Peptides against a protein of PDB entry 2AKA. Designs and how they scored, part 57

Target 1, 299 residues: chain A of PDB entry 2AKA
Amino acid sequence: MEDLIPLVNRLQDAFSAIGQNADLDLPQIAVVGGQSAGKSSVLENFVGRDFLPRGSGIVTRRPLVLQLVNSTTEYAEFLHCKGKKFTDFEEVRLEIEAETDRVTGTNKGISPVPINLRVYSPHVLNLTLVDLPGMTKVPVGDQPPDIEFQIRDMLMQFVTKENCLILAVSPANSDLANSDALKIAKEVDPQGQRTIGVITKLDLMDEGTDARDVLENKLLPLRRGYIGVVNRSQKDIDGKKDITAALAAERKFFLSHPSYRHLADRMGTPYLQKVLNQQLTNHIRDTLPGLRNKLQSQL

## One batch from the design tools (peptide; made by RFdiffusion4, then SolubleMPNN)

Design b2_p14_2_s2 (from b2_p14_2, 5 letters changed)
Fold by OpenDDE base, seed 1:
Structure b2_p14_2_s2 (fold): chain B 299 residues (1-299), chain A 14 residues (1-14)
Amino acid sequence: as target 1 above (299 residues)
Amino acid sequence: SELEAILEEIDRLL
């Protein structure tokens, strides 16, 4: 079973090379959420490195197929520049930015053409995620006035696929009923069969409030449930707080919080990574017979 | 082809 995710990675790479990425319903996890929901921070916490573009507004402007591979070595590789090993994750960030700008131009537009990034690390489980542009209502810079709809349409290309699992990232310090991530997930997955809820910013909730009912799957039930995480604060990011230290602080947060202590073993980034690995592996296994037949018919 | 190689691997796993 451990080799199923790498197998699908090979499929993703093969289809990317022929430009047919959009037509194949590959078993995958699409990451959706509003701007500043904490998507990028969740992904970086899996790797334990700062490597994703940062900034105000729309940061992710192309789909990022992030292939995490457990390995004894730590390096990254892009599909668009095979053979170049990146060991400096700042250079990984710069390459994402450069490759994004190469396709989208200077107007901060979006493109549906994925960037395929593989990260080898001893600190990751095998996991593939498709990071998607953050949903926004406000155009920035030279973005077209319909950028909200362009992003939505791009997301829909992924999340409407039956074999796409949805990682819906929502901040706890905002009204969950108004979560853009959960709204789009509910639109395409009304029964909550394909959606995994991630609740970020639990540490930023107002005093006397908690997300217990959400995390216990009582407020907006998802079959796959919710996992709470605590990302680094903006102050921690600016201060270059180590992600490993942040993960320890996250564990401490859940263990010490009266409302979350009983859930602590089913919360946090390491648990999320484990759950996603397991769910993706199982999902690949379940979809593999159908995928095989579809692939055979294309030969 | 890479696709054929992947299919062969899938068939080994099924």
Scores: peptide ipSAE 0.469, ipTM 0.925, DockQ to the pose 0.693
Fold by OpenDDE base, seed 5:
Structure b2_p14_2_s2 (fold): chain B 299 residues (1-299), chain A 14 residues (1-14)
Amino acid sequence: as target 1 above (299 residues)
Amino acid sequence: SELEAILEEIDRLL
């Protein structure tokens, strides 16, 4: 069972090499959310490293196929530069930025061509996620005026696939009924069968408010439920606050919060990582017979 | 091919 995610990683790499990534309905998890919803922070918290581009506006401008692989060693590899091992995660960030700019130019445009990044670490569970551009309504810089629709179209290429699970990332300090992530998920998964809700910024909610009903799956029910997380603040990120310390603070937050204490063992980044690993593994297993037949037909 | 190798592995897992 532990080998199923690596097996699909091999498929992803093989199809990326031949330009067919979009054509196969591979079992995968697409990460969706509005701009600044906290998607990149969730992914970095899984790795325990700062390695994703940061800044104002659209940060993720190409799909990032992030393949986390549990290993005794810690390093990253890109499919576009095979054989180069990155041990400095700042260099990983720079490579993502450079490779993004190589394809999109300096205009902050987007491209549907994925970047495939594999991270080996003793601190991760086997997990593959596709980080997608954040939904935005406002073009920045030299972005085309239709950037909102370009992003939406890109997201739809992933989330409409039947074997795509959707990690819908929504900030708690915004109206969850108006969550871009949950809206797009509801559009393509109206029965909530493929969607996992992540609620970020729980620590930034107004005093006397909470997201308990959402986290208890009572508001906008998803079959796969919701998991709350607490990410580092932008100040903490800019100050290079250690992710390990942030994860400890997250645990403390849930344990000490009156509205969330009873949920604390089913909240936080480590629990989210475990759930995603399990759900992806099970999803691969369930889809494997159909995938096998499709692969056979392509030989 | 890599695809054949993957397919063989899938067949072992099914």
Scores: peptide ipSAE 0.460, ipTM 0.923, DockQ to the pose 0.689
Fold by OpenDDE base, seed 4:
Structure b2_p14_2_s2 (fold): chain B 299 residues (1-299), chain A 14 residues (1-14)
Amino acid sequence: as target 1 above (299 residues)
Amino acid sequence: SELEAILEEIDRLL
């Protein structure tokens, strides 16, 4: 069972190499959410490193196939530059930006062509995620006026696939009923069978309010439920607050909060990683017979 | 091919 995620990673790499990425319904988890929903912070918290592009507007402009691999060593590798090991995660960030700009140009446009990034780390579970551009309504800079629709169309290419699980990232300090992530998930998964909810910014909710009903799966039921997380603040990121220290603070937050204390063992980034690893592994197992038949028909 | 090798591995897991 431990080798199912690496097996699908080999498939992803093989199909990326031949340009067939769009046509294969591989078992995968697509990450969706509005701009500033906290998607990048969730992914960086898994790795324990700052390595994703940051800034105002659309930061992720190409799909990022993020393959986390448990290893005794820590380094990153890109499929587009095989054999180069990155040990500085700032260089990883710069490579993502450079490779994005190489394809999209300087106009901050988007491209559906994935970047494949593998991260080896002793601090990760085997997990593959497809980070998708953040949903936006307002073009910034030289972005085309239809950028909102271009992003939506790109997301739909992934999330409409039957074997795609959806990690819907929503901030708690906004109206969750109006969450862009939950809206798109409900559009393509109306029964909530493929969607895992992540609730960020629980620490930024108004005093006297909480997301308990959402986290208990009572407000907007998902078969796979919700997991709350607490990310570093922008101030903490700018101040280079260590992610390990942030994870300890997250644990303390859930344990100390009257509304979340009883859920604390089923909340936070480490629990989310475990759940996603298990969900992806099980999903691969369930889809493997169909995948085998599809693969054989292409040979 | 890599795809054939992956297919063989899948077949071992089924």
Scores: peptide ipSAE 0.465, ipTM 0.924, DockQ to the pose 0.689
Fold by OpenDDE base, seed 2:
Structure b2_p14_2_s2 (fold): chain B 299 residues (1-299), chain A 14 residues (1-14)
Amino acid sequence: as target 1 above (299 residues)
Amino acid sequence: SELEAILEEIDRLL
């Protein structure tokens, strides 16, 4: 069972190589959320490195198939530049930006063509995520006026697939009933069967407020539940605060908070990573018989 | 092919 995620990674790579990425309902997790919801920070916290594009507006402009592989070595590889091993994660960030610009041009447009990035690390569990562009209502710079709809259409190509799990990332310091992530998830998964809720920015909630009812699955219940996380602040990111120190601070936050202390063992980034590994592994196992038959019919 | 190799591996896991 430990090899199920790597097996699906081989399928993803094979289909990417032949340009058929859009036509196959592969078991995968798509990451959705509004701009600045904390998606990139969650992914970087899994790796323990800063390697994703940052900035104002839409930073992710192509789907990023992020394949995390537990290994004794630490390096990254792109499918588009096979044989090049990246050990500097700043170079990984620059390659994502350059490869995005090669396809989208200089106008900060979007493209549905994925970037496939594999990260080997001793600090990760086997986990594959598809990072999707952040939902926005306001075009920035030279973006097309319909960019909101272009992003939505791109997300729908992934999240409408029955074998797609949805990691819905919502900030706690905004009205969760109005969360773009939870709205799109509810549209395509009305029974909450495929959606995993992630609640970020719990440390930025107004004094005297908490997200306890959401985290206890009492508000907008999801079958797969909710996991709260505390990411680095923008100030911490700009100050290059160490991710290991941030993860320790996250643990301390949950343990010390009166509303979350009883949930602390089922919260935080390390627990989220474990849950996602388990859920993806189980989901692959459950879908394998159907996938096998579909693949056989394509030979 | 890579696809055939993947199918063989799937069959070993089922």
Scores: peptide ipSAE 0.467, ipTM 0.924, DockQ to the pose 0.683

Design b2_p14_2_s3 (from b2_p14_2, 5 letters changed)
Fold by OpenDDE base, seed 1:
Structure b2_p14_2_s3 (fold): chain B 299 residues (1-299), chain A 14 residues (1-14)
Amino acid sequence: as target 1 above (299 residues)
Amino acid sequence: SELEKILEEIDKLL
């Protein structure tokens, strides 16, 4: 059965090339979350490489269309520099930073113009995500005082689309009721039909507290439910802890935790990848007839 | 065009 995700990837690339990305309601998953919610770490855990910009403050400043493609080879390529294969993921990070700066300038501003990155790897499932800037309330550097609203407006361009699924990334060590991710998701998806909850930082919760009710979909129900993940700690990142080892530790965390043991088979990064692959594939299948008709009308 | 090719592929899947 032909995977539908690569087909939509070709559409994304074609529309990006003509500058019309914002106008088409393509079946996609937009990743939303507050600053430091763990979005970038989730994406890197899928690839098993450090390749996204890191730092304090706003890191993602342009939408990143991340196209993961299962392949026998491991390399990355950008739509803006076709023909260049990146095998060093540090160079991928540097290219994202350079391409971001090229468009946004030196003021650390944001741009709605996507970066299209395709990663081929034997370690990934076919999956396309649109990583969006982290929601923030505090301007950094030379950012305009209204940067919060600029980010919000950018996110809204994606998440308001009916065919956009929302991967809402929320940290467990913060009040979920105040989750920026879930708040924006609820605004555009009040019935929770398009939203997938990801709960990060479960390992950083205060002793005697847990996110069981959230993960069991009892507190803030989403049709598509919640998946807990454990990312590398900042100490682990600084210590260059291998992502593969971190994924093993994540599995151990869920299996050993009294509150999460019964959910362990439906938690963690590998399960999240599977769910997202399946949900995106099914979503593409469901939307494809309508998309076909729209495309035909544009020819 | 690339879009036409993609459309043809979509049509094969429908």
Scores: peptide ipSAE 0.475, ipTM 0.927, DockQ to the pose 0.667
Fold by OpenDDE base, seed 4:
Structure b2_p14_2_s3 (fold): chain B 299 residues (1-299), chain A 14 residues (1-14)
Amino acid sequence: as target 1 above (299 residues)
Amino acid sequence: SELEKILEEIDKLL
């Protein structure tokens, strides 16, 4: 059953090609979080490359269907430019920016039309994620005053779907009870059945504080639990710290931290990737009968 | 069609 994720990827591509993206309840994982919650860093850590747009304000302005495929080779392909293989991940970043601007214009507006990006790598597990725009309250540049609501409406198109799992990314150095990601997840998944919690910035918590209760699933229980991660700091990114070195530092962080050492084997980016692969695979299996019937009805 | 092929593959997994 190792081919379930690739099979759904083919469905995603096929439906994207015919413009039916918004109406499909495909088994998928939507990534949600506030601006600067660390979403992009989590995704880049899976790939081991810097390839997502960065900057102030709203960076992700279209849904990004990120299809990770385990392969002996490393390259990226976009659905909108089939046959072009990207081996330079800076060019991948530039293509995302260019394709975003092509549809949204230069006004930093948003569009619900997804970008489909497939990344082949020996360093990834098969995993598909839909990266969604970061929740914001403040318009930047020439964004419309209602941009917050436009983003929310876009997110709701994905996260309200029954077959959508929610990867809720929350920073630990902020009040987790007020997490934008956990709030929207609770709104559409009040029983916490579809939500996976990711806690970032554990290394940036105030001295003498920890997120142990959250990570142990005691504060805001989710059926699928929480996984803590430590991303590169902005200083590390600017200093071109290698992601591989950052992953080693993350492991060291959890092992050495008095509050987290007992959880260390169930924390960190590699464990998160494994869990997401397994959960997505199982979720596809569980939804496959319904998906079959829906697909047949569309032929 | 691609969709028909995918449907056939799904049917093999059910």
Scores: peptide ipSAE 0.479, ipTM 0.928, DockQ to the pose 0.685
Fold by OpenDDE base, seed 2:
Structure b2_p14_2_s3 (fold): chain B 299 residues (1-299), chain A 14 residues (1-14)
Amino acid sequence: as target 1 above (299 residues)
Amino acid sequence: SELEKILEEIDKLL
């Protein structure tokens, strides 16, 4: 049962190769959040590398199927570039940008065609995430005026699937009642059965305020609960602050904060990674009988 | 096929 995530990765790759990405309800975790909610930083913190596109506006413009695989070696592979091993994660970032532009053009448009990226690392747990474009209301550059709806439609292709878990990423320094991630999650998962809440930017909350009630699952209850994280600031990212140092600072933040100290062992990026690995593994196990029957009917 | 191989692996886990 330890290799369920790699098994589903093989299914994802096989279906991507035949162009049937949309037809199968594979057990997966879709990552949703508004622009600048901290999604990319959470994913990079899992890998311990800077490798995702950065910039203003919509940075993720295609779904990114990120397959993390625990290994003794560290390298990345793209499904579209078979046999090429990337050891420089800056080259990984550049390849994501180039492959995105190849399909969408230079107009900053979006495409529903996934990029499949596998990262082997000794620092990761087995975990597959589908990073989706950040929700926005404002077109940037040459984006079409209906880009908000195009993004929403793309997200709906993933999050409406019954076997899709939703990693809803919301910043704590914004009104959670207005969280784009929690809104879309509630629309497709009104009972909060498939949604995992991630609260970012806890370090950027106004003095005298905290997200304790949210993190304790008392304000907007989710069956799978909430996990708080502290990401690097944009200044830290621009200054190339080490992710390992940032993770240590995150631990210190939770341990030292009066409102969060009692939750500290159930908070932070390492705990989130562990929880997601376990939840995905269990979810695959639970869905496997149904998936088997569907696969057999397609042969 | 790859799908058949995956299906066989799934069957071993059920």
Scores: peptide ipSAE 0.484, ipTM 0.930, DockQ to the pose 0.678
Fold by OpenDDE base, seed 5:
Structure b2_p14_2_s3 (fold): chain B 299 residues (1-299), chain A 14 residues (1-14)
Amino acid sequence: as target 1 above (299 residues)
Amino acid sequence: SELEKILEEIDKLL
């Protein structure tokens, strides 16, 4: 029996090839958050590789459909360059940058046209995420003055869909009540049925403060709850600190922190990956009858 | 078509 996530990946690829019909409402997880919230770091931690564009401001400028597939081999493939296997993840990063620039130009503009990237790895669970541009208020470089609204409109194209789950990424070292991710999630999912909260930068909170109440789902309750993660610092990223070592440090952080120790088994990147795999699988199963009918009507 | 194949696979799962 084919896994449900790979099956939906085939649908995503097929629809991307013919021009995505906005009416399909495929079961998917959209990743939302402010700039520098740690979205890209979370995704890289799943793969265990540095492969996403880096920089200040808007790094993700096109939707990235990231299809993680558990495999005995490790390589990446892009839908736009079929048949080319990437084993060097720096080349993957460069290809994302090149393909982004090809469509958006050098002005750091955005495009709603997705990049489809499939990563095969023995270190991943089957998981598909749509990485979306980070919400921003300040245009940088040659970005249009309305870039904030362009990003918002792009996000809304995904998160308003009923079959879209929302991975809302918020940094703990900022006011979570004012989280851009949680605000947009609340706007389109007022009952918190489709939203999974991710809290990053827990290691950067002021001494004597913690996000325990948030992580325990007591402050801003989501039906699907919250998962805390600790990403590599910018210094660690620049220093090319190994992601495996960072994941070990993350585990140690939760186990040693007085406010989080009791939650440690339900925190961290590996647990997040597991939860997302399960949530997506179940969500696909639940939506499959409706999806079947929609597909049938398009034939 | 690819879509027909996928649909057939979906039908097997339902």
Scores: peptide ipSAE 0.474, ipTM 0.926, DockQ to the pose 0.634

Design b2_p14_2_s4 (from b2_p14_2, 5 letters changed)
Fold by OpenDDE base, seed 4:
Structure b2_p14_2_s4 (fold): chain B 299 residues (1-299), chain A 14 residues (1-14)
Amino acid sequence: as target 1 above (299 residues)
Amino acid sequence: SELEEILREIDELL
């Protein structure tokens, strides 16, 4: 069972190499969320490193196939520069930015062509995620006026696929009924069969409010449920607060919060990683017979 | 090909 995710990673790499990136309905998890929903922070918390682009506006401008591989060593590799091992995750960030700009130009446009990044780490479970551009309503800088629609169209290329699971990242300090992530998920998965909800910014909710009903799957039921997480604040990120320390603070948050204490063992980034690993593994197993037939037909 | 190899591995898992 432990080899199913690596097997699909090889398929992803093989299809990326031949330019058939979007045509095969591979079992995968697409990460969707509004701009500033905390999506990048969730992914970085899995790795335990700051390595994703940051800034104002749309930061992720190409799909990022993030392949996490449990290993005794820590390094990253890009499919577009095979054989180069990155041990500095700031260099990983710079490479993502450079490779994005190489394809999209300097106008902060988007491209549907994925970047394939593999991260080997002792701190990760085997897990592959497709990070998608954050949904936005307002073009910034030199972005095309239709950038919102371009992003939506790009997201739809992934999330409409039947074998695509959806990691819907929503901030708790915003109206969840108006969550861009949950909205797009409901559009393509109206029965909530493929969607996993992630609720961020639980620590930033107004005093006297909580997301208990959401986290208990009572407000907007998803078959795969919701997992709450607490990311580093922007101040903590700017202050280079260690992610390991942030994960400890997250655990403390859930344990100490009156509304979440009873859920604490089913919350937080480490639990989310485990759930995603299990969900993806099981999903690959379930889809493997169909995938086999599709592959055979392409040979 | 790489795809043929992956397909063989899939077949071994099924």
Scores: peptide ipSAE 0.462, ipTM 0.922, DockQ to the pose 0.695
Fold by OpenDDE base, seed 5:
Structure b2_p14_2_s4 (fold): chain B 299 residues (1-299), chain A 14 residues (1-14)
Amino acid sequence: as target 1 above (299 residues)
Amino acid sequence: SELEEILREIDELL
């Protein structure tokens, strides 16, 4: 079982190399959510490093296939620059930015062509996520006026696939009933079979309000449920607050919050990582017979 | 090929 995610990673890399990514329904988790929903922060919290592009507006402009691999060593590798090991995660960030700009130009446009990034770390579980551009309604810079629809179309290429799990990231300090992530998930997964809800910004909710009903899967039920997380604030990120310290603060938040204390063992980034690892592993196992047949047809 | 090897590994897991 421990080798299933790495096996699919090899498939992803092999298919990326031959340009067939769009036609293959590989078992994967697509990360969806509005801009500033906290998607990138969740991914960085898994790695324990700052390595994703920062900024206002659409930060993720290409799909990022993030392959986390548990290892005794810590380094990153890109599929587009094979053989180069990155040990400085600031250089990883710069490479993502450079590779994004190489394809999209300086206009802040988007491209459906994935970046494949593998991170080896002793601090991660085996997990592959596809970070997708944040849904937005407002073009920035030289973006085309229809950028919202371009993003949606890009997301649909992933989330419509039957073997795609959906990590729907929604901020708690916004109306969850109107969550862009949950809306798109409901559109393509009306039975809630493929969707895992992540609720961010629980620490930014108004006093006297909570997301308990959502986290208890009572408001908008998903078969795979919801997991709450607390990310670093923008101030914490700008201040270079350590992710380890942030994860400790997250744990403290859930344990000390009257509405969430009873859920604390099923909340937070470490638990989310564990759940996603298990869900992806099981999903790969379930889809493996179909994958075999598809792979055979490609030979 | 890499794909053939992956297929073999899949077959071993089935």
Scores: peptide ipSAE 0.455, ipTM 0.920, DockQ to the pose 0.689
Fold by OpenDDE base, seed 2:
Structure b2_p14_2_s4 (fold): chain B 299 residues (1-299), chain A 14 residues (1-14)
Amino acid sequence: as target 1 above (299 residues)
Amino acid sequence: SELEEILREIDELL
């Protein structure tokens, strides 16, 4: 069972190399959410490094296939530049930006062509996620006026696939009924079978309010439930607050909060990593017979 | 091919 995620990673790389990424329903987790919902912060918290592009508007402009691999060494490698090992994660960020700009140009447009990034680390569980562009309604800079629909169409290429699990990232400090992540998830997964809810910004909720009913799966029930997380603030990110210290603060937040203390062992980034590893492993196992037959038919 | 090798590994897991 421990090798199922690496096996699917090899399939992802092989299909990417032949340009057939769009036609195979591989078992995967697509990450969806509005702009500034906290998707990038969740992914960086898994790695324990700052390595994703940051800024205003649409930051992720190509799908990022992020393959986390538990290893004794810490480095990153891209499929588009095989043999180059990155040990400086700022250089990883710069490479993502450069490779994005190479395909999209300077207009801040989007492309459906994935970037494949593998991160080896002693601090990660085996986990593959597809980070997708943040949903937006407001074009910025030289973006086309229909950028909202271009993003939605790109997301639909992933989330409509039956073997795609959906990590729906929603901020707690916004009306959850209006969550872009949960809206798109409900559109393609109306029974909530493929969707895992992540609730960010729990520390930014109005005083006297909480997301307890959501986290207890009582408000908008998902079969796979909800996991709350506390990310670094933008001020903390700009101040280069250590992710390890932020994870300790997250644990303290859940343990000390009257509304969340009873859920604390089923909340936070480390628990989310574990759940996603288990969910993906089990999902791969369940889909392997069908995947095997599909692969055989393509040879 | 790489795909054939992956397919063999899948078959070993089923």
Scores: peptide ipSAE 0.461, ipTM 0.922, DockQ to the pose 0.688
Fold by OpenDDE base, seed 1:
Structure b2_p14_2_s4 (fold): chain B 299 residues (1-299), chain A 14 residues (1-14)
Amino acid sequence: as target 1 above (299 residues)
Amino acid sequence: SELEEILREIDELL
């Protein structure tokens, strides 16, 4: 059976080429979270490579349509430079930065125009995610004073769409009630039908505290539930700790933690990737008849 | 067009 995710990827690319990306309610997963919530680390953990821009403040300044494709080969391609295969993921990072700067200028502003990046890898499941700018309250550098609202408005363009699933990334070491990700998700999905919760930084929680009630879906229930993950620490990133080793440490964390041991098989980055693949595939299948009719009406 | 081709493929899956 042909994978539905690659088919939708072709639609995304086709619509991107004609500048209509914002108008189509394509089945997709938008990734939302505050700055430093761990969004980029989650995405990089799927690929097993460091390839996303890093830094302080707003790092993602354009939507990144990240198309993961299971393949026997490992390389990346951008829609804006078709035919160039990137095998060095540092060059992928640099291209994202360059293409972002080309559109936004030097003021570190934001643009709603997506970057389309396809990553072929034997280490990924077919999965498409739209990485969105991190929510912030504080302008940095030459950013406009209303940057918070600009980011919010950009996110709303994606998450208000009925066929958009929301990957809400929240750090466990912060009050979940104050999660920017869950707040925006609740605004557009009050019944929690389209939202998948990701809880990061479980390893950074204060001693004697845990996120068990959250992960068990008891505190702020989502139909699609919550998945806890453990990303590399900033020290681990700076030390160039291998992502594969970090994933093994994540598994060990859940298995060894008294509060999470019973959930361990439903936690961690590999499980998250599997769940997202399945949920996206099913979501595409459910939306495909309606999408077909819309496409037909545009021809 | 690419869209027409994708539409045909969708129709084959439905």
Scores: peptide ipSAE 0.459, ipTM 0.920, DockQ to the pose 0.663

